# Ledger of designs, part 103: peptides against a protein of PDB entry 5T59

Target 1, 112 residues: chain A of PDB entry 5T59
Amino acid sequence: TTPTMQSTSLLTEHLGYPPISLVDDIINAVNEIMYKCTNAMEKYLMQRNIIGKKDFSDEIKIGTAKLESLLENSVDKNFDKLELYVLRNILSIPSDLLEENRFRLLHHEKLV
Target 2, 90 residues: chain B of PDB entry 5T59
Amino acid sequence: EHIRFQRLVQVCNKALEESIRKLQSWEKIHECFPNYGQTREGIENLTVCQQQVIKLWSNLSRVEFDAIFHERSIEEKLNQLDDLINKARS

## One batch from the design tools (peptide; made by RFdiffusion4, then SolubleMPNN)

Design b2_p20_6_s3 (from b2_p20_6, 8 letters changed)
Fold by OpenDDE base, seed 5:
Structure b2_p20_6_s3 (fold): chain B 112 residues (1-112), chain C 90 residues (1-90), chain A 20 residues (1-20)
Amino acid sequence: as target 1 above (112 residues)
Amino acid sequence: as target 2 above (90 residues)
Amino acid sequence: DEKKKELEKETEKWEKELEE
């Protein structure tokens, strides 16, 4: 179930920020980490590019790029799942509490 | 009683684990370096590199995600949300 | 839409796994 505007408003009030902001932070972080990892891998191997008088620099660059692409695809898929899961199951308000009378109750409880 | 933050941590770990799974395969690594990986030194370098990347992935994600959770006060907020929902249902 | 359906199915699997 997709979050409603009503639930988003209530959660934003409770959290102090829109629920999607948390997901965005997580996704941005993992993307940064991903490229740090692939960059570190390339640098490590490029420092070891000569073996038996053969230069493997080109193969290392191509190979690292392939691994980066593989990781990118996996990150994209899995964190799309994460986003859906978080917004539906964690940052969510049960339907029975989305009635008008319940809105007042939750708001009142927050203020009191 | 408080379940939402636990689930957040779990799903984050799940996503991180599934994302790095293919890099944990030696076969996948070797396929990307077919000639380099035919040398003894190349195999050794790739082995070390694979291990280091996985460790770096784990360590950086832990630090960064914990920082996010702290900055967003998400544990406290999710616990409060659980409490509010439970009170409303009682 | 097909991708969304697949995403939904895979997410549902996670829901079952994480809530066990």
Scores: peptide ipSAE 0.658, ipTM 0.952, DockQ to the pose 0.961
Fold by OpenDDE base, seed 3:
Structure b2_p20_6_s3 (fold): chain B 112 residues (1-112), chain C 90 residues (1-90), chain A 20 residues (1-20)
Amino acid sequence: as target 1 above (112 residues)
Amino acid sequence: as target 2 above (90 residues)
Amino acid sequence: DEKKKELEKETEKWEKELEE
């Protein structure tokens, strides 16, 4: 199920930031890491682009691009799963606590 | 008693693991460099490159994710959330 | 729509795995 506005508000108050912000941090981080990895790979191979009398620069560039795309697609898919999982199962408020009386208690507990 | 942070770590690891899985396949790597990989030196270079990338992926993700968790105080906050939920249900 | 459904199913698999 999708998070409610009430859950988001309560969690934002508790966390000091919206729940989605954590997910955004994670996704931004992995994207940065991903491109660092592919860039490192390309640079490493481009420094070793000549074998014998053959220059494999073009093949290296194309190949690295293919791997980047492969990794990019995988990252997108898996971290979409992560986002859904986190927001549903980790950064979530059980429905019984979203009742009016429980809502007030949670808010009161934070303030006291 | 405290389960949410543990699950956060687990799902992060899962996502990272599944994301890098295809790059762990030598066959897939080789397919991207069909002629380069037909040379002895090319194979050696690709092998080292593959290993280094995987290590870099693992190391950077560990450092960056830990930093995020620290900056967001997420372990403490999730533990508190668990406690609040348990208290409310008692 | 279909992608979301697939995402949901795949996430459900993760939920089962992580809760074991």
Scores: peptide ipSAE 0.656, ipTM 0.952, DockQ to the pose 0.971
Fold by OpenDDE base, seed 1:
Structure b2_p20_6_s3 (fold): chain B 112 residues (1-112), chain C 90 residues (1-90), chain A 20 residues (1-20)
Amino acid sequence: as target 1 above (112 residues)
Amino acid sequence: as target 2 above (90 residues)
Amino acid sequence: DEKKKELEKETEKWEKELEE
């Protein structure tokens, strides 16, 4: 079930910010963390690129790029699930509270 | 009684765990470095690297997500939401 | 649309798992 405009408005009033803002914060954070991790990996291995007489720099660059792509795809997929789950099951207003009398309750609690 | 914040933490952990799962596979790591991983020193480096990345992933996510939850006061807000819902249904 | 449908199914799995 997709959140209604009414639900979004009520939740925004309750939270002090739109529900999607929380999800955006989470996604932005994990993306930043992801690239910090992959960058750290590349840097670590590039500092250890020569073993014996062979330079593995090219292989390291290609390999880390593959892992980065793998992680990017996984993060994208799993946090899309997270977004849907959060908006549907956590940051949601039950239908019985969307009725006129229940709608007033939320406003009343906010204003009193 | 209060369930929404618990679910938020759980789903965040789930997403983080599933996202890093493939990097937890030594086989997948090794496949990306087929020649490098044929050397003893290369294997050692990859092993350390894998462990460090996973730890970094876990530590950074914990710190950043906790910061977000605090800044957004989400535990309090979700508990209040649970209370409002329960009250309305009483 | 196909991706959305798949996302829906996979999210439903999470819902079941987290609510067990």
Scores: peptide ipSAE 0.655, ipTM 0.952, DockQ to the pose 0.976
Fold by OpenDDE base, seed 4:
Structure b2_p20_6_s3 (fold): chain B 112 residues (1-112), chain C 90 residues (1-90), chain A 20 residues (1-20)
Amino acid sequence: as target 1 above (112 residues)
Amino acid sequence: as target 2 above (90 residues)
Amino acid sequence: DEKKKELEKETEKWEKELEE
């Protein structure tokens, strides 16, 4: 589920940045890549829009838009999973370390 | 011993793979271009386009994600986290 | 909320797959 404030604070101290920042970087990157891919596709096909004296420009524009939407939906879904997985399983502090004595240990280790 | 960074790489690859899977379907591509895809040249163009998009997706994601991991020093940090957890449990 | 539950279930599937 949602990470605790304690976990976030400890991880932020350890990482030097909030855990969510890493996820945001990943998501921003894939969104940029997605746009580049769909844009490249549209450009490629639009340069090849006339076949047999027929102009397919409208169909290409609509088709690429549909594919972009399809990809966007898939990216959103899968990277929502990624976000949840990362925050729960990777960038997480085990419950047994979320004790008073354990907190002190982590802080002490950082200071030493 | 060190597992978190490995898991990060794996889940990133999983998300990327699942995201592009629908575009790997020729049927889905063709459905978006029903008339264009009925021509020989159209099919050829769509085929090349599909392949190039998938390659671009793979290459760009590899480069960008590696850059992120480096800039965030995430492998080192996750290894340290594993070590701290293991030490605390020993 | 329902979407969140579904996301949880789907993420659980990934957890099983990646940790095999």
Scores: peptide ipSAE 0.654, ipTM 0.952, DockQ to the pose 0.932

Design b2_p20_6_s4 (from b2_p20_6, 7 letters changed)
Fold by OpenDDE base, seed 3:
Structure b2_p20_6_s4 (fold): chain B 112 residues (1-112), chain C 90 residues (1-90), chain A 20 residues (1-20)
Amino acid sequence: as target 1 above (112 residues)
Amino acid sequence: as target 2 above (90 residues)
Amino acid sequence: SEKKKELEEETKEWEKELEE
């Protein structure tokens, strides 16, 4: 289920930031890591592009690009799952606590 | 009692593991370098490269995610959230 | 969309795995 405005507000107050901000940090980090990995791979192989009399530079560039795409697609898919999971199951307020009386209670507990 | 932070760590690990799984396949790596991988030296280079990438992936993700969790104080906040929820239900 | 449905289903699988 989609988080409610009420739960988002409560969690934002509790966390000091919107719940989505944590997910954004995670996703941004993994994307950066992903490209660092693929870049490192390309550089490593390009330093070893000549074997015998053959220059494999073009094949290396194409191959690393394919692997980058493969990794990118996998990262996108899996971290979309992560986002959904986190927002639904971790950074969430149970429905029974979103009632008016419970809402006020949580707010009061935060202020006291 | 405290379960949310544990689950956060677990799902992060799951996502990272599943994301890198295809790169752990030698067959998939080799398919991207069909001629290069037919040479002895090419195979050796690809093998080292594959291993290094996987290690880099693991190490960087660990460091960066831990930094995020620390900066966001997420363990403490999630523990507090668990406590609040449990208290409200008691 | 179909893609979103698939994402939802696969996420549910993770929920089962991680909460066992």
Scores: peptide ipSAE 0.655, ipTM 0.952, DockQ to the pose 0.957
Fold by OpenDDE base, seed 5:
Structure b2_p20_6_s4 (fold): chain B 112 residues (1-112), chain C 90 residues (1-90), chain A 20 residues (1-20)
Amino acid sequence: as target 1 above (112 residues)
Amino acid sequence: as target 2 above (90 residues)
Amino acid sequence: SEKKKELEEETKEWEKELEE
């Protein structure tokens, strides 16, 4: 389930930033890494595009593009799962602690 | 006692592992380069390329994710969260 | 949505795996 506004506020206060910001950092990082990997692959193969006097440049470009798309789809899916998992199970406050009395205690302990 | 940060690391590793899984398949790599992969040199180049990409993926992700965790002080914050929750339940 | 439902189910699988 989606985190409550109350839990988000408490966690933001605790973390110093909204919980989603951590997930955004992770996703941005993996996207950057992904394109670095695919770019490196294309460059490596393009430097080795001629074999036996035959030029495979076109095939290499098409092939690397296909692999990039495959990786993009996989990254999107798996890190969507990661986002849901993190926000639900890691950066979350149990419902029993969101009661008025316990909420105060948690807030008090944070500030003390 | 402290479980949240451990789970964060685990789920990050899981997502990274699952994301790169298809590139670990030689068959899938070869299918993208049907004629290039019919040559000896092509096979050799693809093999090296595949291995290098996987290693680059692993190394870069480790470095970048550790940097994020440090910048966000997430281990400390998650440990504190665990402690607060445990105290509240006692 | 169907995609959201699928995502939820697959995430639950991860929850089982990671918490064992």
Scores: peptide ipSAE 0.656, ipTM 0.952, DockQ to the pose 0.957
Fold by OpenDDE base, seed 4:
Structure b2_p20_6_s4 (fold): chain B 112 residues (1-112), chain C 90 residues (1-90), chain A 20 residues (1-20)
Amino acid sequence: as target 1 above (112 residues)
Amino acid sequence: as target 2 above (90 residues)
Amino acid sequence: SEKKKELEEETKEWEKELEE
C-alpha cells in the first residue's frame, strides 16, 4: 500500500527528487489544463449568449460550472487512481531489493 | 525488459481518457444547457465547444506531460530502475 | 477508509487492464 521510508529514500536518491513530486507535477498540470478547458468553454459560449430575443448568460454560467464540477470530480478520482498506481507499480522497489544487503549494493552501484 | 516508463505513459493516458469521457457524452453536455440546447444555434455552439474542449484537453495534456517527463528525466530513470532490478535478480 | 478501499479496488482494475 504505502511506500516505506526506505523505498522512498532510495527512489529519491535515484530520481533526484521524491517520487511524489512527479505525481504532484502531473496532477498540477491536469488541474491547470482542466481550468483552461472550462474557462475557454465559458468564454466561447458567453460570446454567444444571446439567441434570438433571449439571453442565456445565466444558463451558460450555471451550465459551465456544472461541467467544471463534473470534470473536476472525474479528474480527482482518476488521478487519485493514477497516483496510487504509479507509486505502487512504477515508482516502487521490489521487497527483495529492500533487504539490507541489496540495499547496499544498489547504493554502491550508484556511487560507482 | 523496460516496462515502467511504458506503464507510466499508459496510466497517464488512461487517467486522461477516463477523465474526459463524460464530456465526450453529448447527453451530458446537453443536460447542462437544457434551454440553450433546445435552439439550433445553441446546439451548434455546444457542438463546437465540445469538440474544442476535447481537442484542447488532448493537446495540452500531451504537451504538458511530455514536458514533465522530460524535466524529470523519468524515462531514463525508470529504465535505469528496471535495469537495476533485473540485475539484482540475476 | 471506504473511499480508500474503493479506490484500491478500482486501481486494481487498472492494474489488470494495463498489464494484460
Scores: peptide ipSAE 0.654, ipTM 0.952, DockQ to the pose 0.968
Fold by OpenDDE base, seed 1:
Structure b2_p20_6_s4 (fold): chain B 112 residues (1-112), chain C 90 residues (1-90), chain A 20 residues (1-20)
Amino acid sequence: as target 1 above (112 residues)
Amino acid sequence: as target 2 above (90 residues)
Amino acid sequence: SEKKKELEEETKEWEKELEE
């Protein structure tokens, strides 16, 4: 279930930033880490591309590309799940708090 | 009482773990390098590479995610949210 | 969508695991 506009506004006020911003930070970070890992792997193997008299550069490039794609797909899927979970279960306001009197409580806590 | 931040950490770890799971499979790694992996040196290189990647993945994610959590003050904010919810329900 | 449906189902599995 998608969070309501009201809950987003309240959470933004509480957090000081929109809830999605935290998720974006996490996703951006893991993407950066992912490519650092795959790049390191390719570089490591390419520095060791010759075994005996045979050059395995082409196989290494293809193989690392396959692994990169595999990791990309897995990261995409799992962090889509993470996003949904976080926004639904962590950065969420229970329905019983989405009432006028309860909204006042949140505002009061911010100001006092 | 405070559960949201704990669950945030848990789901982050879960996502990271599931994302790297296939790279933890030696068979999967070897399949990508069928001829290279038939050599002794190739196997050794792939083994070291696999271990290094997994360690790098774990270390970088820990550092970066902790930095994000700190910059966003998310533990404090989630604890406050838990408190507000509990207070409202009492 | 089918993909969204699958995502929802798998996310529910995580919810069960993390809440246990």
Scores: peptide ipSAE 0.654, ipTM 0.952, DockQ to the pose 0.960

Design b2_p20_7_s1 (from b2_p20_7 with E1S E3K E8K E19K)
Fold by OpenDDE base, seed 1:
Structure b2_p20_7_s1 (fold): chain B 112 residues (1-112), chain C 90 residues (1-90), chain A 20 residues (1-20)
Amino acid sequence: as target 1 above (112 residues)
Amino acid sequence: as target 2 above (90 residues)
Amino acid sequence: SEKEELEKEVEKWEEEIEKE
């Protein structure tokens, strides 16, 4: 179930920021980490590209590119799942709280 | 009683674990370097590289995610949310 | 659909995480 506009507003008030902002921070962080990892891998292997008399630079570049793509796809899928889970189950307000009396409670707790 | 932050940590760990799973497969790594991996030195280099990447992945994610959680005060906010929900239901 | 598949996979995570 997709979060309602009302729940988003209430959560934004409670958090001090929109719920999606937390997810965005997480996704941005993992993407940065991902490319740091793949870059480190390529650099490490390229510094060790000569074995015996053979230069494996081309194979290393192709291989690391394949692994990067593999990781990108996996990160994309799994953090799409994370986003849906977080917004639906963690940063959510139960339907029984989405009533007038319950809304007053949230506002009251903020002010007092 | 307080369950939301725990689940946030768990789902983050789950996503991170599942994302790196394929890189933990030696066979998958080796397939990307078929000739390089036929040499002794190549195997050694790939082994070290694989281990270092996995460690880097784990360490960086821990540091960065903890920083995000702190900056967003998410544990406190989620605990408060749990309390509000429980209070409203009582 | 892709969305349906995603939701099914999330449901699996829900079962695993919320099993406690």
Scores: peptide ipSAE 0.709, ipTM 0.953, DockQ to the pose 0.906
Fold by OpenDDE base, seed 5:
Structure b2_p20_7_s1 (fold): chain B 112 residues (1-112), chain C 90 residues (1-90), chain A 20 residues (1-20)
Amino acid sequence: as target 1 above (112 residues)
Amino acid sequence: as target 2 above (90 residues)
Amino acid sequence: SEKEELEKEVEKWEEEIEKE
């Protein structure tokens, strides 16, 4: 299930930032890494584009673009899964602790 | 006792591994360069390129994710969360 | 739905990660 507003508020107070911010950092990082990898691949091959007096530049550009797209799709899918998992199972507060009495205890412990 | 941070690391690794899996396939790499990959030199270049990309992926992700975890103090915060939950249930 | 499929896949990850 989707995290409740109450749990989000409590976690934000505890963390000093909203839980989603951590996920955003992770996703932004992997996206940056992804394009660094694909760019490196293209540059590497483009420096080696001529073999036996044949120029493979066009094939290299098309091929690297295909691989980039493949990686993009995979990253999107898997890190969507990651986001859901993290928010549900890691950055979450069990429902039994969201009751009034236990909620107060949790909040109190953080402030003391 | 402390389980949340461990699981965070595990799920990050899993997402990274699954994301790069298709690039680990030589067949998939080769099919993107059908003529280039028919040359000896082309095969050599593709092989090196594939290996370098995978290593770069792994190394950069490790460094960047560790930096994020440190900046966000997430291990400490998750351990504290585990402790609070355990105390509340006792 | 796509969302339901995503949730099923996450559940699979939960089983794999949390069994260890």
Scores: peptide ipSAE 0.709, ipTM 0.952, DockQ to the pose 0.953
Fold by OpenDDE base, seed 4:
Structure b2_p20_7_s1 (fold): chain B 112 residues (1-112), chain C 90 residues (1-90), chain A 20 residues (1-20)
Amino acid sequence: as target 1 above (112 residues)
Amino acid sequence: as target 2 above (90 residues)
Amino acid sequence: SEKEELEKEVEKWEEEIEKE
């Protein structure tokens, strides 16, 4: 389930940064990308807000907001999954390596 | 042998793909613009917009994630981790 | 629960990614 302090410490030493920092970078990046996408969409459509005699500005604003919310919810869900997957399966140390003797070996191996 | 970085890339791609999936649905897009999408020009604009957003999503994510991976040296670190684990088990 | 659902979804991803 949740990484141990020991595994976090070992990984931090190995990586040079806490494992969660990588995930944070990824999540921050995708959030920024999401905003850029939705903003671009809104701007594109707002430049094309008048069709015939009708101004669709209000509908465009509402619609893009809805899409943003939809995307945000999806991003949140999927990258929560990603976070859990990464921390459990990628940035993880098998339990057998967390034994005291093996821990020392890994630490020593890094220093040598 | 080295599997962790590959899986990192895969899970990132999966998260990105699943996140954008709903926006790939024309029906979902159209539902957000019910009246605008009833016009010919509106449909055209929405179509272009949808395509552009998807492309932008894909391109930006690729560039940004690659940058993160590079800055964090994650491929090297994960390969080393794989090696350490394999060595310890041998 | 939401947590349980998340766990199930992650497990699904694990199966999909690691089967390769």
Scores: peptide ipSAE 0.709, ipTM 0.953, DockQ to the pose 0.906
Fold by OpenDDE base, seed 3:
Structure b2_p20_7_s1 (fold): chain B 112 residues (1-112), chain C 90 residues (1-90), chain A 20 residues (1-20)
Amino acid sequence: as target 1 above (112 residues)
Amino acid sequence: as target 2 above (90 residues)
Amino acid sequence: SEKEELEKEVEKWEEEIEKE
């Protein structure tokens, strides 16, 4: 079920921020972490790029790029799931509470 | 009684775990470094690198997500939401 | 569609998380 404008308003009032803002924070954080991880990997291997008489720098760069892409795709997919789950199941107002009388009640409770 | 914050933590963990799963595969790592991984030293380096990346992923995510939850006061807010919903239904 | 698949996968997560 897609969140309604009414539920968004109620949750925004309750949270002090729009529900989507929490999800955005989470997604931004994981993206930053992701690139920190891949960057660390590349740097670690590039410091160990020569084995014997062979220089594996090019292979390392290509390989780390492939892993970055793999991780990026996985992050995108899984955190898209997370976004839907959070907005539908966690940051949501049950439909029975979105009735006029219940809406007013929730609003009143927050003001009192 | 309070279930929403618990589920938030759980879904975050699940997303993180599923995201890193492929990097936990040695086979996938090795495939990206076919010649490098044919050397003894290369294998050793890749092994250490893989382990460190996974640890970094876990540690950073824990710290950052906890910070977000704290700054957003989400546990308190979700508990209050649970209470409000339960009260309204009683 | 991709969206439909995503929703199906979310449903799986719902089952796994909320069974407890």
Scores: peptide ipSAE 0.710, ipTM 0.953, DockQ to the pose 0.937

